Peptides against a protein of PDB entry 3V4O. Designs and how they scored, part 141

Target 1, 234 residues: chain A of PDB entry 3V4O
Amino acid sequence: DQPLAKDKVALLIGNMNYREHPKLKAPLVDVYELTNLLRQLDFKVVSLLDLTEYEMRNAVDEFLLLLDKGVYGLLYYAGHGYENFGNSFMVPVDAPNPYRSENCLCVQNILKLMQEKETGLNVFLLDMCRKRNDYDDTIPILDALKVTANIVFGYATCQGAEAFEIQHSGLANGIFMKFLKDRLLEDKKITVLLDEVAEDMGKCHLTKGKQALEIRSSLSEKRALTDPIQGTEY

## One batch from the design tools (peptide; made by RFdiffusion4, then SolubleMPNN)

Design b2_p22_2_s2 (from b2_p22_2, 13 letters changed)
Fold by OpenDDE base, seed 4:
Formats: sequence, structure tokens, C-alpha cells
Structure b2_p22_2_s2 (fold): chain B 234 residues (1-234), chain A 22 residues (1-22)
Amino acid sequence: as target 1 above (234 residues)
Amino acid sequence: DEEAAEAAKAAEAARDALLQAY
């Protein structure tokens, strides 16, 4: 039987104009392209650029309000970030230099809140670096996650590694979005789709040995971004 | 092959010049 979504909601955040950190270029284009693709998949998409800490927290809160039982939730982030002890931190544009966890948004905390909503699917697409932040010595003790078997992480890069954007004279994608956009509309289990993206990234001379996609999943059902919304006729 | 190694290094350098880390 075809899995159904009660609804499909996505929050896309692209941070590029940092106050105290190097400016980025790709998030602008990446958010735009992903927005268009997800809309074709009948997602309700909220796309935001250059969010302060306050704005990011508010955006996440509003996103969570749209989630409910059986809803597909997708969070995409492009910008500066880091990973400490398996926890991913998204860096707001007004974060100090150096930034710490108190200045950033923890993705795993967002996941916990999504689980409380009894979502049908939780997808995180994190286009950020995953290097350790040596200026943050906080060891987070997070509450145990529920066993929901509906979680997919697509990390743009490997643990402890950097993610990259392409430098062109004009607007260009990040490496992750460059490959993701070609497959995102495919009617495949999301983990299978991401695996194919990983293969594409591995075959390209530009990215081979430079950046590799990591998939972390606990997904017991054949859920796809193309899954129809319950009660809708197409 | 030293020549091949040099070419590979040049290609790597060119690639790196096209990429900026986040």
C-alpha cells in the first residue's frame, strides 16, 4: 500500500550574510531551487534567508505548529554549522565569533519536538560543515529520542568534514544541492533517493574525495517525498 | 608515474580553487 501523508510541510533556511563569519553565496540559490522542487511535491514551504538567532527560533517554532500526526516534516538548512558529540548546530547570521551552542540551534532538539507531534516522516537536509567547534566545550545531554522509525538525515558531508559551495562568476549551488536537485522529484524511498545522490557525488571528479553525502536513517516504511497527501485527488 | 602524479596534483589544485568551504 502506498504510504500517505496527512500533510507535507517544509522549512528551508539559508544563511549567507553572516555578521561575524565569512559570507556564503550558495544558500540563496539552493533555497530557491529547493523551494520550487518541494512545491512540485505539494509541500507547504516556508523559505527564509539570513535569519538571526531570534528569527531562526521563531521560524522553527512556527514550523512545529504546522506539524501534526502523520504530517511529513522536512527541515533544510544551508549555512555555517558544526557538530559536537553527534549533535548538529545551525549557526544564525548574528552569531558571535566564536559561536557556541547557546548561540545556535540544535537539530536534535528540533527532532525531539517533531517526534512529539507524531509526524509521519522527519527529514533533515543539512548543508553545513560538520567539523567540531573547539570553542564549545559543552557536552550536551539530550533526552532519549522515541523509537519512531521515521527519521532521515541527509548530511551534505561526512562527520568531521566540511561542506562546499561552487565558486563561479555567477550564482551557483552548494555541492549537496547540485546533486540533490536532479533526483529530488523521483518517486523513491527517501533513503534510496539520497543513496543515489551520494553515488552521483562520488562519481563526479569535482567532488570525489572532497565531499561525500552521509545518510543516517531509521525509516521502517517505504516513505517518499512524492507520497500523496491523504484526502487529495490528483 | 611522476608526470601522472603532477597532473593529478594540478587537477586537485584546480578543483580546490573552485570550491569554498562553508
Scores: peptide ipSAE 0.411, ipTM 0.778, DockQ to the pose 0.739
Fold by OpenDDE base, seed 2:
Structure b2_p22_2_s2 (fold): chain B 234 residues (1-234), chain A 22 residues (1-22)
Amino acid sequence: as target 1 above (234 residues)
Amino acid sequence: DEEAAEAAKAAEAARDALLQAY
């Protein structure tokens, strides 16, 4: 039987105009492109750029309010970030230099809250660096996650590695989005789709050995971003 | 081998010049 989503909701955040960190370019285009694609997939999409810590937290809170039992939730982030001890931190544009965990949003905490909503699918697409932040020695105590078997992480890069944007004629795309956009509309299990994206990244001379996608998932059902919304005729 | 190594290094440098880390 075809899996059904109760609804499909996406929050896309692109941070580029940092106050105390290097400015980025790719998030602008990447958020735009992903927005268009997800709308074609009947996602309700909220796309935001250059969020402060306060604004990011509010955006996440509002996103969570749209989640409910059986809803597909997708969080995309493009910007500065880091990973400490398996915890991913998204960096707001007003974060200090150096930034610390208290200045950032922990993705795993968001996941916990999404699980409480009994979502049908939780997808995180994180286009950020995953290097250790040596200025933050805080080890977040994560509560045990529920066993929901509906979680997919697409990391733009490997653990401890950097993510890159491609500089071209004043415009930039993230490497991750460059390949993701070509496959996102395919009717495939999301982990299979991401695996194909990973292969594409690995075959390209520009990205081979430079950036590799990491997929971390616990997904027991064949769920796709193309899954129809319950009550809709397709 | 030396020429090949230099060419490879140049290619890598060119690639890196196109990429900006986040």
Scores: peptide ipSAE 0.410, ipTM 0.779, DockQ to the pose 0.728
Fold by OpenDDE base, seed 5:
Structure b2_p22_2_s2 (fold): chain B 234 residues (1-234), chain A 22 residues (1-22)
Amino acid sequence: as target 1 above (234 residues)
Amino acid sequence: DEEAAEAAKAAEAARDALLQAY
């Protein structure tokens, strides 16, 4: 039996024009290309650029409202970020310098909310730095993902290189999107697909030793982004 | 890039629409 999605929804966020932090360029093209790919996969896609804290929170809240039993959800973020003690934070464009957790969106909190929605599949992809923020001493309580959450978390990371440095390489896309876009339309279990992307990144001379994709999954079922929506014929 | 510019415009429009709901 082919797995079926009740619906497919995606929220893509690309932050570039930071007020108090270095500006980025890659998120624009990355969000654009990912939007086109996901639409080919019959996702309903909301793509947003340069969101303030207020706008980001609202966007995520609205996205969460769309998640329900059997729905396939995908959340993608490209921009500045940081990680402290296992907690990852997405940085809005209006975040102060230095930013703190109260100015940012906690990924783990969002994941916690996602797991309650009984989604058929929930993919969370981060293309941001995992650098520690020494100006934030917050230690949020981390809850483990439920075994049945069907969540796949992909974290594309850079060691020592600001996203800005990668943009000077002359690449149109960010490094993560460069490899992701080549495989995203493949009819494969999403964890297998992302693992292959990770391998491709590891083999590339441009990214070897500089960037990696960390994958965490609670997915116990065979689910692919190519799975058809209920009521549709493919 | 014209495509990128259109994407940015569309994203802005989507953002505005979303914000109007709040």
Scores: peptide ipSAE 0.019, ipTM 0.543, DockQ to the pose 0.018
Fold by OpenDDE base, seed 3:
Structure b2_p22_2_s2 (fold): chain B 234 residues (1-234), chain A 22 residues (1-22)
Amino acid sequence: as target 1 above (234 residues)
Amino acid sequence: DEEAAEAAKAAEAARDALLQAY
């Protein structure tokens, strides 16, 4: 039987114009292109750029309210970030230098909240730096994803590697989006799709050794972004 | 920085366009 989505909702965040950190360029084009692609997949898309901490927290809260049983959710973030002992943090544009966990949004906390929503599918894609932040000593969060959560988590860079060398390379898209956009509309299980994106990144001489895609999932069903919304005739 | 100001203006315009297109 073809899996059905109760609804499809996406939140895309691109942070570029940081107050106290290097400015980025790729998120602008990446969010724009991803928005257009997800709309073709019948997602209701909210796209936001250059969010403060307050705005980011509100946006994520509103997104979580849209998640419910059988809903397909996609959360995408492009911007500065860091990872300490398995905890990943998204950095708002108004974060101080140096930033700490109190100034940022913890990915694992958001994932924990997502798994409580009994979604049909929940995809979280991060295109951000995974460098260690030596100025933050936050205690690691060690909660694993629940098997029933149907969450797919994609981290589009190597641990400890820079994610945004592209702003100096003349490329329009970020590396991750360059390969993701070519496959996103394919009718495939989302984990298979992302695995193929990872392979494409690995074969490209421009990205080899510079950026990789890490995939974590609790998805046990054949669910795709192309799955129809309940009540629609296909 | 003139280049930074131009980039900020472009980003703001794009933000508004994305919000309006929703």
Scores: peptide ipSAE 0.020, ipTM 0.476, DockQ to the pose 0.024

Design b2_p22_2_s3 (from b2_p22_2, 10 letters changed)
Fold by OpenDDE base, seed 5:
Structure b2_p22_2_s3 (fold): chain B 234 residues (1-234), chain A 22 residues (1-22)
Amino acid sequence: as target 1 above (234 residues)
Amino acid sequence: EEEERKKEEEEKKERDSLLQAL
């Protein structure tokens, strides 16, 4: 039987105008393009740019309020970030230099809260660096995650590696979005879709040996971003 | 071989100059 989503909700965050860190360019275009694509897929999309810590936390809280049993949740983040001990941290624009975990939002904490909502699908698209932050030696104590088998991570880069945007005088995509946008509307299992994106990135001379997509999934069912919303007529 | 290595290095440098780390 065709899988149905109770609803489809996405939170897109693009941070570029950092106060104490290098400014970025790609998140603006990336969030915009992804917003348009996800709306075509009938996602309810909240797109936000240049969020402070307070604003990011509020946005996540509001996002979580829209999640419930069977809802597809998608979180996209483009900006500065780091990964310590397998935990991904999104950096707000007002984060100090150096930033620490208490200044940032832990993605795995968000995942935990999404699991509590009994979501149908949890997708994280993280367009950020995954290098260790040497200024933060804190080991987050996270509660054990449930075995929900409905989680997909699309990391723009490999563990311990950097993600990139195209250096241009004008507007340009990040590397991840450059390839993701071409396939996002395809009616395929999300992990298959991301695998194809990974192959596209791997064929590009600009990214070969420099940036590679990592897919981490426990998705045990065929779920796609194109899955219909329950009660909708097509 | 040395010329090829140099060319590859130059191409790598050019590529890297076109990318900004997030």
Scores: peptide ipSAE 0.407, ipTM 0.768, DockQ to the pose 0.822
Fold by OpenDDE base, seed 3:
Structure b2_p22_2_s3 (fold): chain B 234 residues (1-234), chain A 22 residues (1-22)
Amino acid sequence: as target 1 above (234 residues)
Amino acid sequence: EEEERKKEEEEKKERDSLLQAL
């Protein structure tokens, strides 16, 4: 039986023009290309660049308002980030140096809120570093996650590692998006699709031994980004 | 062997020069 989505909604955030941290280039191109691809998949896409902490929190709140029972939710982030104690933190452009958890958005907290909406699928694509922030030893107090079996994380890099962008004279992607964009439109279970992306990244001489995709999932159904929306005629 | 090692090191440096950490 073909899984159906009640609706499909994506929030894409690309942070590059940091005030107190190194500037990035790839998020501009990556957000643009991913926006076009997700629109072809009939996602309602909100794409935002260079968000302050306040703006990021507002964007997430608005995104959550669009989620409901059976809705597919996708969050993409490209920018600075870190991972402490299994929690992923997205860094706003106005974050201080050094930044701490109170200055950042915790992805696992967002996931908790998404679960409360009884979504059909929750996909996180995190194109950021996952190194520990030595300046932050705070453990966020988070409520336990529910067992919803509809969660997929695509990490651009391994735990404790860095993610990279390509340095080119022209417009260039981050490493993750370079490979993701070639397969994103395929009609496959999302975890299978990401596994193929991981293989492509692993075979490339540029990235072999330098950056590897990590997939973390609890997905009990064969759900794909290509799944049709209920009530639509295809 | 030393020439091969040097070649591999140069290739690695070239690769690394094409990448910037996020």
Scores: peptide ipSAE 0.404, ipTM 0.768, DockQ to the pose 0.775
Fold by OpenDDE base, seed 4:
Structure b2_p22_2_s3 (fold): chain B 234 residues (1-234), chain A 22 residues (1-22)
Amino acid sequence: as target 1 above (234 residues)
Amino acid sequence: EEEERKKEEEEKKERDSLLQAL
């Protein structure tokens, strides 16, 4: 008997046109492709590009309003980012140079808020660098997370490492999305799916020794993105 | 082998030219 979702909601953010940082290209394509895939999986998808700090915070707030008990929540981010003390920070397009935590959105704070909603599944797909920001010495004081056993992080790269996009004259994916998109529709436990993506990425000559997918999860149930929504035919 | 080393270096350069860090 497969698990059921009360609902499935995704927020996709792609930041590429930074004011004070290098411009990116892949987030445009990646958000578009992921949007189409998640819609095929019956997710309610909000996709946004080039968000300021204020807009990102508002988008997260609106996303959280759609979450409730048993709802599957998925947050995807593609753009600049950093990781300090195990906390992931998404960088808005209007962030100063250098940026600091007060200019950015902390993913772990979002997770805490998602836990308060008693979600059925919390998935974070973070296509950003995970290097330490030496200009930010702030240690986030986070409340203890609840033991919900429904959390999955898919990091595009390893701790302390960079994530990359392919440079092409035309449209090209980030490395993470290049492999994720080929498996996302598979009816598999999300951690198993991501593990297969990791293997596919590991075979890529472009990123060997340069970028590797990291999966961090506490998932006690066989939850999949393909899980049907309660009250629907399946 | 020196030729193999050179080949690896060229492949690395090619790879690096195709990738941009996020």
Scores: peptide ipSAE 0.403, ipTM 0.769, DockQ to the pose 0.811
Fold by OpenDDE base, seed 1:
Structure b2_p22_2_s3 (fold): chain B 234 residues (1-234), chain A 22 residues (1-22)
Amino acid sequence: as target 1 above (234 residues)
Amino acid sequence: EEEERKKEEEEKKERDSLLQAL
């Protein structure tokens, strides 16, 4: 059967102008480039930059309202982040220093809410560090996730590691987007696509031994970002 | 051997200087 999406919706968040943390540069370019690519793939894309905690939560809420049964949902985040006990936290621009979980958005909580919408596919592309935040001793108690077999995580870096952006005069991509953008339009299963991106990162002298893509998937069907929207002709 | 190590260290420093952690 030809895989079909009821709709395709993406939320892209790039945080760079932090108040209490080092400013970043790459999220601006990365969000822009990814927006253009996803629009070519017929995604409805909401792209936002430099969100406060309140704004991020609202953006996620609005994103969730666009999700429904069979809809492909994609969340991209570029910015500061951390990972505690397997939970990924996105850091808003107004987060204090040090930040804690109550100041941040938990990706796994968003996933839970996406599952409740009975989405056709849930893709997370997280371009952030995954280091442990030692200032956050909170042990998150998450509800059990449903078995939906439609989840794909693309982590820009390995567990416990940092993700990087390229330092150039002017604007440059983050490492993850540098490689992702070259393959994102390929008509391949999303996990296969990301695997190829991982190989590209691994072959580059700049990133070898410094940053590696991690793919976490429970996707049991052949789903691609190129999958047509139901009711449309291609 | 020592010169090779020094070279590798310098290359690493150069690479690291081109990257900023998120």
Scores: peptide ipSAE 0.415, ipTM 0.775, DockQ to the pose 0.819

Design b2_p22_2_s4 (from b2_p22_2, 14 letters changed)
Fold by OpenDDE base, seed 3:
Structure b2_p22_2_s4 (fold): chain B 234 residues (1-234), chain A 22 residues (1-22)
Amino acid sequence: as target 1 above (234 residues)
Amino acid sequence: EEEELERKLKEQAERDALLQAL
């Protein structure tokens, strides 16, 4: 039997206009395009741009509240970020220079909270740099995150690599979105879909050896973003 | 919770209009 979603909700965050850091362009277009695609998949999408730390935390909290039993959740972030000792951090637009962990949102903490939910499917996609921040002395989380069967994590950059913007069809897309948008509507298991995106990135001369998609999942069910929603919502 | 989502969706619609104007 085809899996069913109780509901489908997505939070998309794109940070471009940083106060104390280089401005970005790709998140604007990427969030817009992803929003349109997810809406075609019957996701209830909340897309937010240029969020402060306070706004980001509130948005994530509200999103987590929407995650319930059987719900399909998708969290996407595009913007500045860094990774220290396995901990990834999303940088709000009002972050100081240099930014530290206290100014940012820890991805692993969010993932931990997501794992506590009994969601049917939970996808977390990050399109940000994975460079080390030498100004952050935060002690890494000692316990490795346990990837549950209902969690899919995608990181669209290699460690130490910068996110590059590519002009595509008159619009400047991030590398990840350039390839993701071509496959996102396919009726495939989400891990298979992302794996194919990764392969596409690897075949492209522009991205080969520069950026790669890292996928972490233990998803055992054939869950797809195209799965239909049950008649009764939460 | 659902009301908050609706509010955010409304705000998004306004943003989308702006995005489409670009």
Scores: peptide ipSAE 0.022, ipTM 0.552, DockQ to the pose 0.017
Fold by OpenDDE base, seed 1:
Structure b2_p22_2_s4 (fold): chain B 234 residues (1-234), chain A 22 residues (1-22)
Amino acid sequence: as target 1 above (234 residues)
Amino acid sequence: EEEELERKLKEQAERDALLQAL
């Protein structure tokens, strides 16, 4: 039996024009490409660029309002970020230098809120650096997450990606999106799809050793982004 | 091209925001 989604909602955030940090270029094109692809998959997509902390928090809040039981939720972020003590943080464009956790959005907190909505699938695609932020000594106390079998994380490290982007003239995709876009529309379990993307990245000499895709998942069902929405005929 | 793309994304965001308000 093919799994069904009650609805499909995606929030895409691309931060590029940082005030106190190096500017990025890839998020612009990547968000655009992903938006078009997800729309073909019948996702309701909200795409936003260059969000301040306030705007990011509001966007996430609005996104959460669209989530409900059985809904497929996808959060994509491209921009600066860091990971401390197992927590991933998305950095707003107005974050100070150095940025701290209080200036950023914790992905795990968002996941917790998504779990409270009893979503059918939670997909996080994070194209950001996952380096430790030595300037942030805060250890976030996160409430225990519920153990659900519907979580998928795709972490794309940005190490070396900036150099790659600089080498390419024009509007080129980031490394992760370059490979993701080729497979995103495939009717496959999302973890299988991402695994294939990871393999493609690994086989490419241009990306080998520069960027890797890490997949973390608790998904126990064969859920795909191509899954039909309940009440619709496909 | 970059400016055009940015404009399109902003317009999309505005439309999507309106849909959420409904």
Scores: peptide ipSAE 0.024, ipTM 0.549, DockQ to the pose 0.017
Fold by OpenDDE base, seed 2:
Structure b2_p22_2_s4 (fold): chain B 234 residues (1-234), chain A 22 residues (1-22)
Amino acid sequence: as target 1 above (234 residues)
Amino acid sequence: EEEELERKLKEQAERDALLQAL
């Protein structure tokens, strides 16, 4: 009676070596650990590091093509970003300084496209800054998520500050990944799982008041990352 | 669609090597 996935696909993007912006380190380790965890969950994982604008757009486009009815999709991004007027933007490594919306990928646009795929589950996780970009005056129109989209959007960020690393298990993780990796393999509804991660972040003295996880969901079914792929016997 | 994913998985071999070195 448990839900089944037609397939499981994930795109992980970690941008670190920016040309015109401060370099990051956490995305490397975070993408690595998330890749290993998702593979244990039988996801087909594409992990890409240090993508230019062109490469990012292509990667996202190809990922969207893999999304279809009943498919479980997960998109993860770690890197620089900004938020203006409710719109979030992922910053490619070749973005100019200052960058503008035309140089970046709009998260809300991607979410809009994901709504059309009739996925069994679609998870979008952001680990990036939500700082206002004073050099961008673009005000994109925001569309509400469709009730039937089965999309879970997680936004982990430190408002107004660059992401910082926490030493965990011999590795320097971002804060979000530090808590996510401890729960990701649990057989729970994804929204419940992420809510528990958010609570863990709130209880930790290292993260309390510094970083939080915002969750938005249109998921009306009990879907978990542990759901088996159709036709697979365990 | 699946072929595209498989292609991308093969293309990231160098990246995987880098990640495994951590």
Scores: peptide ipSAE 0.023, ipTM 0.577, DockQ to the pose 0.017
Fold by OpenDDE base, seed 5:
Structure b2_p22_2_s4 (fold): chain B 234 residues (1-234), chain A 22 residues (1-22)
Amino acid sequence: as target 1 above (234 residues)
Amino acid sequence: EEEELERKLKEQAERDALLQAL
Protein backbone atom coordinates (compact mmCIF):
# COMPACT_ATOMS: atom_id res chain seq x y z
CA ASP B 1 0.00 0.00 0.00
CA GLN B 2 0.94 3.62 -0.42
CA PRO B 3 2.97 4.91 2.51
CA LEU B 4 1.25 7.63 4.46
CA ALA B 5 2.63 10.60 6.32
CA LYS B 6 1.00 11.76 9.50
CA ASP B 7 1.98 15.27 8.51
CA LYS B 8 4.60 17.07 6.47
CA VAL B 9 6.65 19.90 7.88
CA ALA B 10 9.70 21.72 6.60
CA LEU B 11 12.08 24.35 7.89
CA LEU B 12 14.18 26.19 5.35
CA ILE B 13 17.00 28.45 6.44
CA GLY B 14 18.98 30.68 4.13
CA ASN B 15 21.76 32.81 5.53
CA MET B 16 23.18 35.47 3.27
CA ASN B 17 23.84 38.77 4.97
CA TYR B 18 26.62 37.81 7.32
CA ARG B 19 28.02 40.50 9.54
CA GLU B 20 31.59 39.28 9.66
CA HIS B 21 31.74 36.94 6.66
CA PRO B 22 31.28 37.17 2.90
CA LYS B 23 27.72 37.79 1.86
CA LEU B 24 25.85 35.24 -0.21
CA LYS B 25 23.02 35.50 -2.73
CA ALA B 26 22.03 32.01 -3.78
CA PRO B 27 20.24 31.08 -0.53
CA LEU B 28 17.52 33.62 -1.23
CA VAL B 29 16.47 32.14 -4.53
CA ASP B 30 17.08 28.57 -3.41
CA VAL B 31 14.90 28.91 -0.32
CA TYR B 32 12.18 30.58 -2.34
CA GLU B 33 12.09 27.91 -5.01
CA LEU B 34 12.34 25.07 -2.53
CA THR B 35 9.46 26.57 -0.57
CA ASN B 36 7.24 26.56 -3.61
CA LEU B 37 8.17 23.00 -4.50
CA LEU B 38 7.59 21.67 -1.00
CA ARG B 39 4.22 23.38 -0.85
CA GLN B 40 3.28 21.49 -3.98
CA LEU B 41 4.15 18.38 -2.02
CA ASP B 42 1.77 19.49 0.74
CA PHE B 43 4.49 20.39 3.19
CA LYS B 44 3.87 23.02 5.79
CA VAL B 45 6.87 25.21 5.20
CA VAL B 46 8.57 27.77 7.37
CA SER B 47 11.17 29.72 5.44
CA LEU B 48 13.56 32.00 7.25
CA LEU B 49 16.39 34.20 6.07
CA ASP B 50 19.42 35.70 7.78
CA LEU B 51 19.05 34.15 11.18
CA THR B 52 21.15 34.98 14.18
CA GLU B 53 22.37 32.22 16.44
CA TYR B 54 19.47 32.79 18.78
CA GLU B 55 16.94 32.78 15.98
CA MET B 56 18.40 29.67 14.39
CA ARG B 57 18.31 27.74 17.64
CA ASN B 58 14.73 28.78 18.24
CA ALA B 59 13.71 27.85 14.72
CA VAL B 60 15.28 24.42 15.00
CA ASP B 61 13.69 23.87 18.39
CA GLU B 62 10.28 24.77 17.04
CA PHE B 63 10.83 22.49 14.08
CA LEU B 64 11.74 19.60 16.36
CA LEU B 65 8.52 20.13 18.28
CA LEU B 66 6.61 19.55 15.08
CA LEU B 67 8.26 16.19 14.54
CA ASP B 68 6.40 13.18 15.83
CA LYS B 69 5.67 9.58 15.02
CA GLY B 70 4.94 9.20 11.35
CA VAL B 71 5.63 12.83 10.50
CA TYR B 72 7.68 13.69 7.46
CA GLY B 73 10.20 16.38 8.24
CA LEU B 74 12.59 18.27 6.03
CA LEU B 75 15.27 20.64 7.21
CA TYR B 76 17.21 22.63 4.65
CA TYR B 77 20.09 24.98 5.28
CA ALA B 78 22.00 27.15 2.87
CA GLY B 79 24.80 29.38 4.06
CA HIS B 80 28.27 29.29 5.48
CA GLY B 81 29.42 26.23 7.35
CA TYR B 82 32.32 24.00 8.20
CA GLU B 83 33.15 20.44 9.16
CA ASN B 84 35.70 19.17 11.64
CA PHE B 85 36.21 15.43 11.95
CA GLY B 86 32.66 14.57 11.01
CA ASN B 87 31.01 17.35 12.97
CA SER B 88 29.21 19.80 10.72
CA PHE B 89 28.23 23.28 11.78
CA MET B 90 25.78 25.80 10.37
CA VAL B 91 26.96 29.37 10.75
CA PRO B 92 24.50 32.06 11.81
CA VAL B 93 24.73 35.55 10.36
CA ASP B 94 25.98 37.07 13.59
CA ALA B 95 28.79 34.59 14.05
CA PRO B 96 32.16 36.12 14.81
CA ASN B 97 35.20 35.88 12.60
CA PRO B 98 36.57 33.36 13.04
CA TYR B 99 33.53 31.40 14.07
CA ARG B 100 33.64 28.61 16.62
CA SER B 101 31.35 25.73 17.51
CA GLU B 102 29.82 27.56 20.45
CA ASN B 103 28.53 30.18 18.04
CA CYS B 104 27.23 27.68 15.50
CA LEU B 105 24.64 24.93 15.29
CA CYS B 106 25.90 21.38 15.25
CA VAL B 107 24.19 19.28 12.62
CA GLN B 108 24.92 15.99 14.33
CA ASN B 109 23.28 17.18 17.52
CA ILE B 110 20.16 18.06 15.60
CA LEU B 111 20.20 14.67 13.89
CA LYS B 112 20.39 12.99 17.28
CA LEU B 113 17.29 14.83 18.37
CA MET B 114 15.50 14.03 15.13
CA GLN B 115 16.01 10.30 15.49
CA GLU B 116 14.19 10.35 18.81
CA LYS B 117 10.99 11.59 17.22
CA GLU B 118 10.11 8.34 15.44
CA THR B 119 9.45 10.23 12.24
CA GLY B 120 8.16 8.51 9.16
CA LEU B 121 10.82 10.34 7.23
CA ASN B 122 13.34 13.00 8.10
CA VAL B 123 15.38 14.69 5.42
CA PHE B 124 18.26 16.98 6.28
CA LEU B 125 19.81 18.87 3.39
CA LEU B 126 22.90 21.00 3.74
CA ASP B 127 24.18 23.37 1.12
CA MET B 128 27.36 24.64 2.70
CA CYS B 129 31.08 24.09 2.57
CA ARG B 130 32.84 21.28 4.40
CA LYS B 131 36.11 23.05 4.91
CA ARG B 132 37.97 22.53 8.11
CA ASN B 133 37.93 25.30 10.67
CA ASP B 134 41.34 25.55 12.26
CA TYR B 135 39.97 27.85 14.94
CA ASP B 136 37.58 25.24 16.32
CA ASP B 137 38.91 22.71 18.81
CA THR B 138 35.62 20.93 19.42
CA ILE B 139 36.05 17.27 20.32
CA PRO B 140 34.20 15.03 17.91
CA ILE B 141 31.30 13.14 19.44
CA LEU B 142 29.65 11.10 16.75
CA ASP B 143 26.94 8.54 17.26
CA ALA B 144 25.59 6.34 14.54
CA LEU B 145 22.05 6.96 13.44
CA LYS B 146 19.49 4.55 14.77
CA VAL B 147 18.15 1.98 12.37
CA THR B 148 14.63 3.21 13.03
CA ALA B 149 15.50 6.86 12.57
CA ASN B 150 14.39 7.01 8.93
CA ILE B 151 16.77 9.89 8.40
CA VAL B 152 18.22 10.87 5.07
CA PHE B 153 21.12 13.26 5.17
CA GLY B 154 22.30 15.10 2.09
CA TYR B 155 25.44 17.20 2.12
CA ALA B 156 26.15 19.30 -0.94
CA THR B 157 29.54 20.92 -1.14
CA CYS B 158 31.67 22.94 -3.52
CA GLN B 159 35.41 23.02 -3.87
CA GLY B 160 37.47 26.15 -3.70
CA ALA B 161 36.26 29.60 -4.66
CA GLU B 162 33.63 28.28 -7.03
CA ALA B 163 31.01 28.17 -4.32
CA PHE B 164 31.76 31.76 -3.51
CA GLU B 165 31.50 32.89 -7.10
CA ILE B 166 28.26 31.06 -7.75
CA GLN B 167 26.69 32.36 -4.58
CA HIS B 168 27.51 35.92 -5.62
CA SER B 169 25.95 35.68 -9.04
CA GLY B 170 22.84 37.65 -8.16
CA LEU B 171 19.54 35.79 -8.31
CA ALA B 172 20.95 32.53 -9.60
CA ASN B 173 20.31 29.17 -8.01
CA GLY B 174 22.98 27.36 -6.16
CA ILE B 175 24.37 24.31 -7.88
CA PHE B 176 22.65 21.87 -5.56
CA MET B 177 19.25 23.48 -5.96
CA LYS B 178 19.70 23.66 -9.71
CA PHE B 179 19.67 19.90 -9.91
CA LEU B 180 17.43 19.17 -6.94
CA LYS B 181 14.54 21.25 -8.24
CA ASP B 182 14.36 19.17 -11.41
CA ARG B 183 13.70 15.96 -9.51
CA LEU B 184 12.16 16.97 -6.20
CA LEU B 185 8.57 16.40 -7.33
CA GLU B 186 9.24 12.91 -8.65
CA ASP B 187 7.44 10.04 -6.97
CA LYS B 188 10.53 8.13 -5.98
CA LYS B 189 12.11 6.87 -2.83
CA ILE B 190 13.96 9.84 -1.43
CA THR B 191 17.33 8.10 -1.41
CA VAL B 192 16.91 7.14 -5.04
CA LEU B 193 15.90 10.67 -5.88
CA LEU B 194 18.92 12.17 -4.19
CA ASP B 195 21.20 9.61 -5.77
CA GLU B 196 19.94 10.64 -9.17
CA VAL B 197 20.56 14.26 -8.27
CA ALA B 198 24.10 13.33 -7.34
CA GLU B 199 24.53 11.57 -10.66
CA ASP B 200 23.21 14.57 -12.54
CA MET B 201 25.69 16.77 -10.75
CA GLY B 202 28.47 14.39 -11.66
CA LYS B 203 27.55 14.26 -15.32
CA CYS B 204 27.22 17.97 -15.81
CA HIS B 205 30.35 19.53 -17.26
CA LEU B 206 29.75 22.65 -15.20
CA THR B 207 29.78 20.83 -11.88
CA LYS B 208 31.85 17.72 -12.51
CA GLY B 209 34.67 17.65 -10.05
CA LYS B 210 33.48 20.88 -8.49
CA GLN B 211 30.28 19.98 -6.70
CA ALA B 212 29.33 16.75 -4.99
CA LEU B 213 26.45 15.40 -2.95
CA GLU B 214 27.11 13.03 -0.09
CA ILE B 215 24.16 10.94 0.98
CA ARG B 216 23.76 9.07 4.25
CA SER B 217 20.62 7.33 5.36
CA SER B 218 19.07 5.02 7.89
CA LEU B 219 15.94 4.65 5.80
CA SER B 220 14.70 1.08 5.77
CA GLU B 221 11.32 1.82 4.25
CA LYS B 222 10.12 3.06 0.92
CA ARG B 223 9.41 6.70 1.60
CA ALA B 224 8.94 9.55 -0.84
CA LEU B 225 8.28 13.23 -0.45
CA THR B 226 5.21 12.66 -2.59
CA ASP B 227 3.63 10.29 -0.07
CA PRO B 228 0.16 11.48 0.86
CA ILE B 229 -0.83 12.77 4.26
CA GLN B 230 -3.13 10.62 6.36
CA GLY B 231 -6.73 11.70 6.24
CA THR B 232 -6.43 13.38 2.90
CA GLU B 233 -8.33 12.22 -0.13
CA TYR B 234 -6.34 11.27 -3.15
CA GLU A 1 13.39 41.49 -7.30
CA GLU A 2 15.64 40.44 -4.47
CA GLU A 3 13.90 42.78 -2.08
CA GLU A 4 10.56 41.43 -3.17
CA LEU A 5 11.65 37.87 -2.53
CA GLU A 6 12.96 38.76 0.89
CA ARG A 7 9.69 40.44 1.75
CA LYS A 8 7.67 37.47 0.56
CA LEU A 9 9.73 35.03 2.56
CA LYS A 10 9.47 37.13 5.69
CA GLU A 11 5.74 37.45 5.29
CA GLN A 12 5.42 33.73 4.75
CA ALA A 13 7.47 32.99 7.83
CA GLU A 14 5.41 35.33 9.95
CA ARG A 15 2.20 33.80 8.72
CA ASP A 16 3.35 30.27 9.37
CA ALA A 17 4.68 31.14 12.79
CA LEU A 18 1.40 32.74 13.71
CA LEU A 19 -0.57 29.74 12.53
CA GLN A 20 1.54 27.43 14.62
CA ALA A 21 1.03 29.59 17.67
CA LEU A 22 -2.77 29.34 17.36
Scores: peptide ipSAE 0.024, ipTM 0.557, DockQ to the pose 0.017

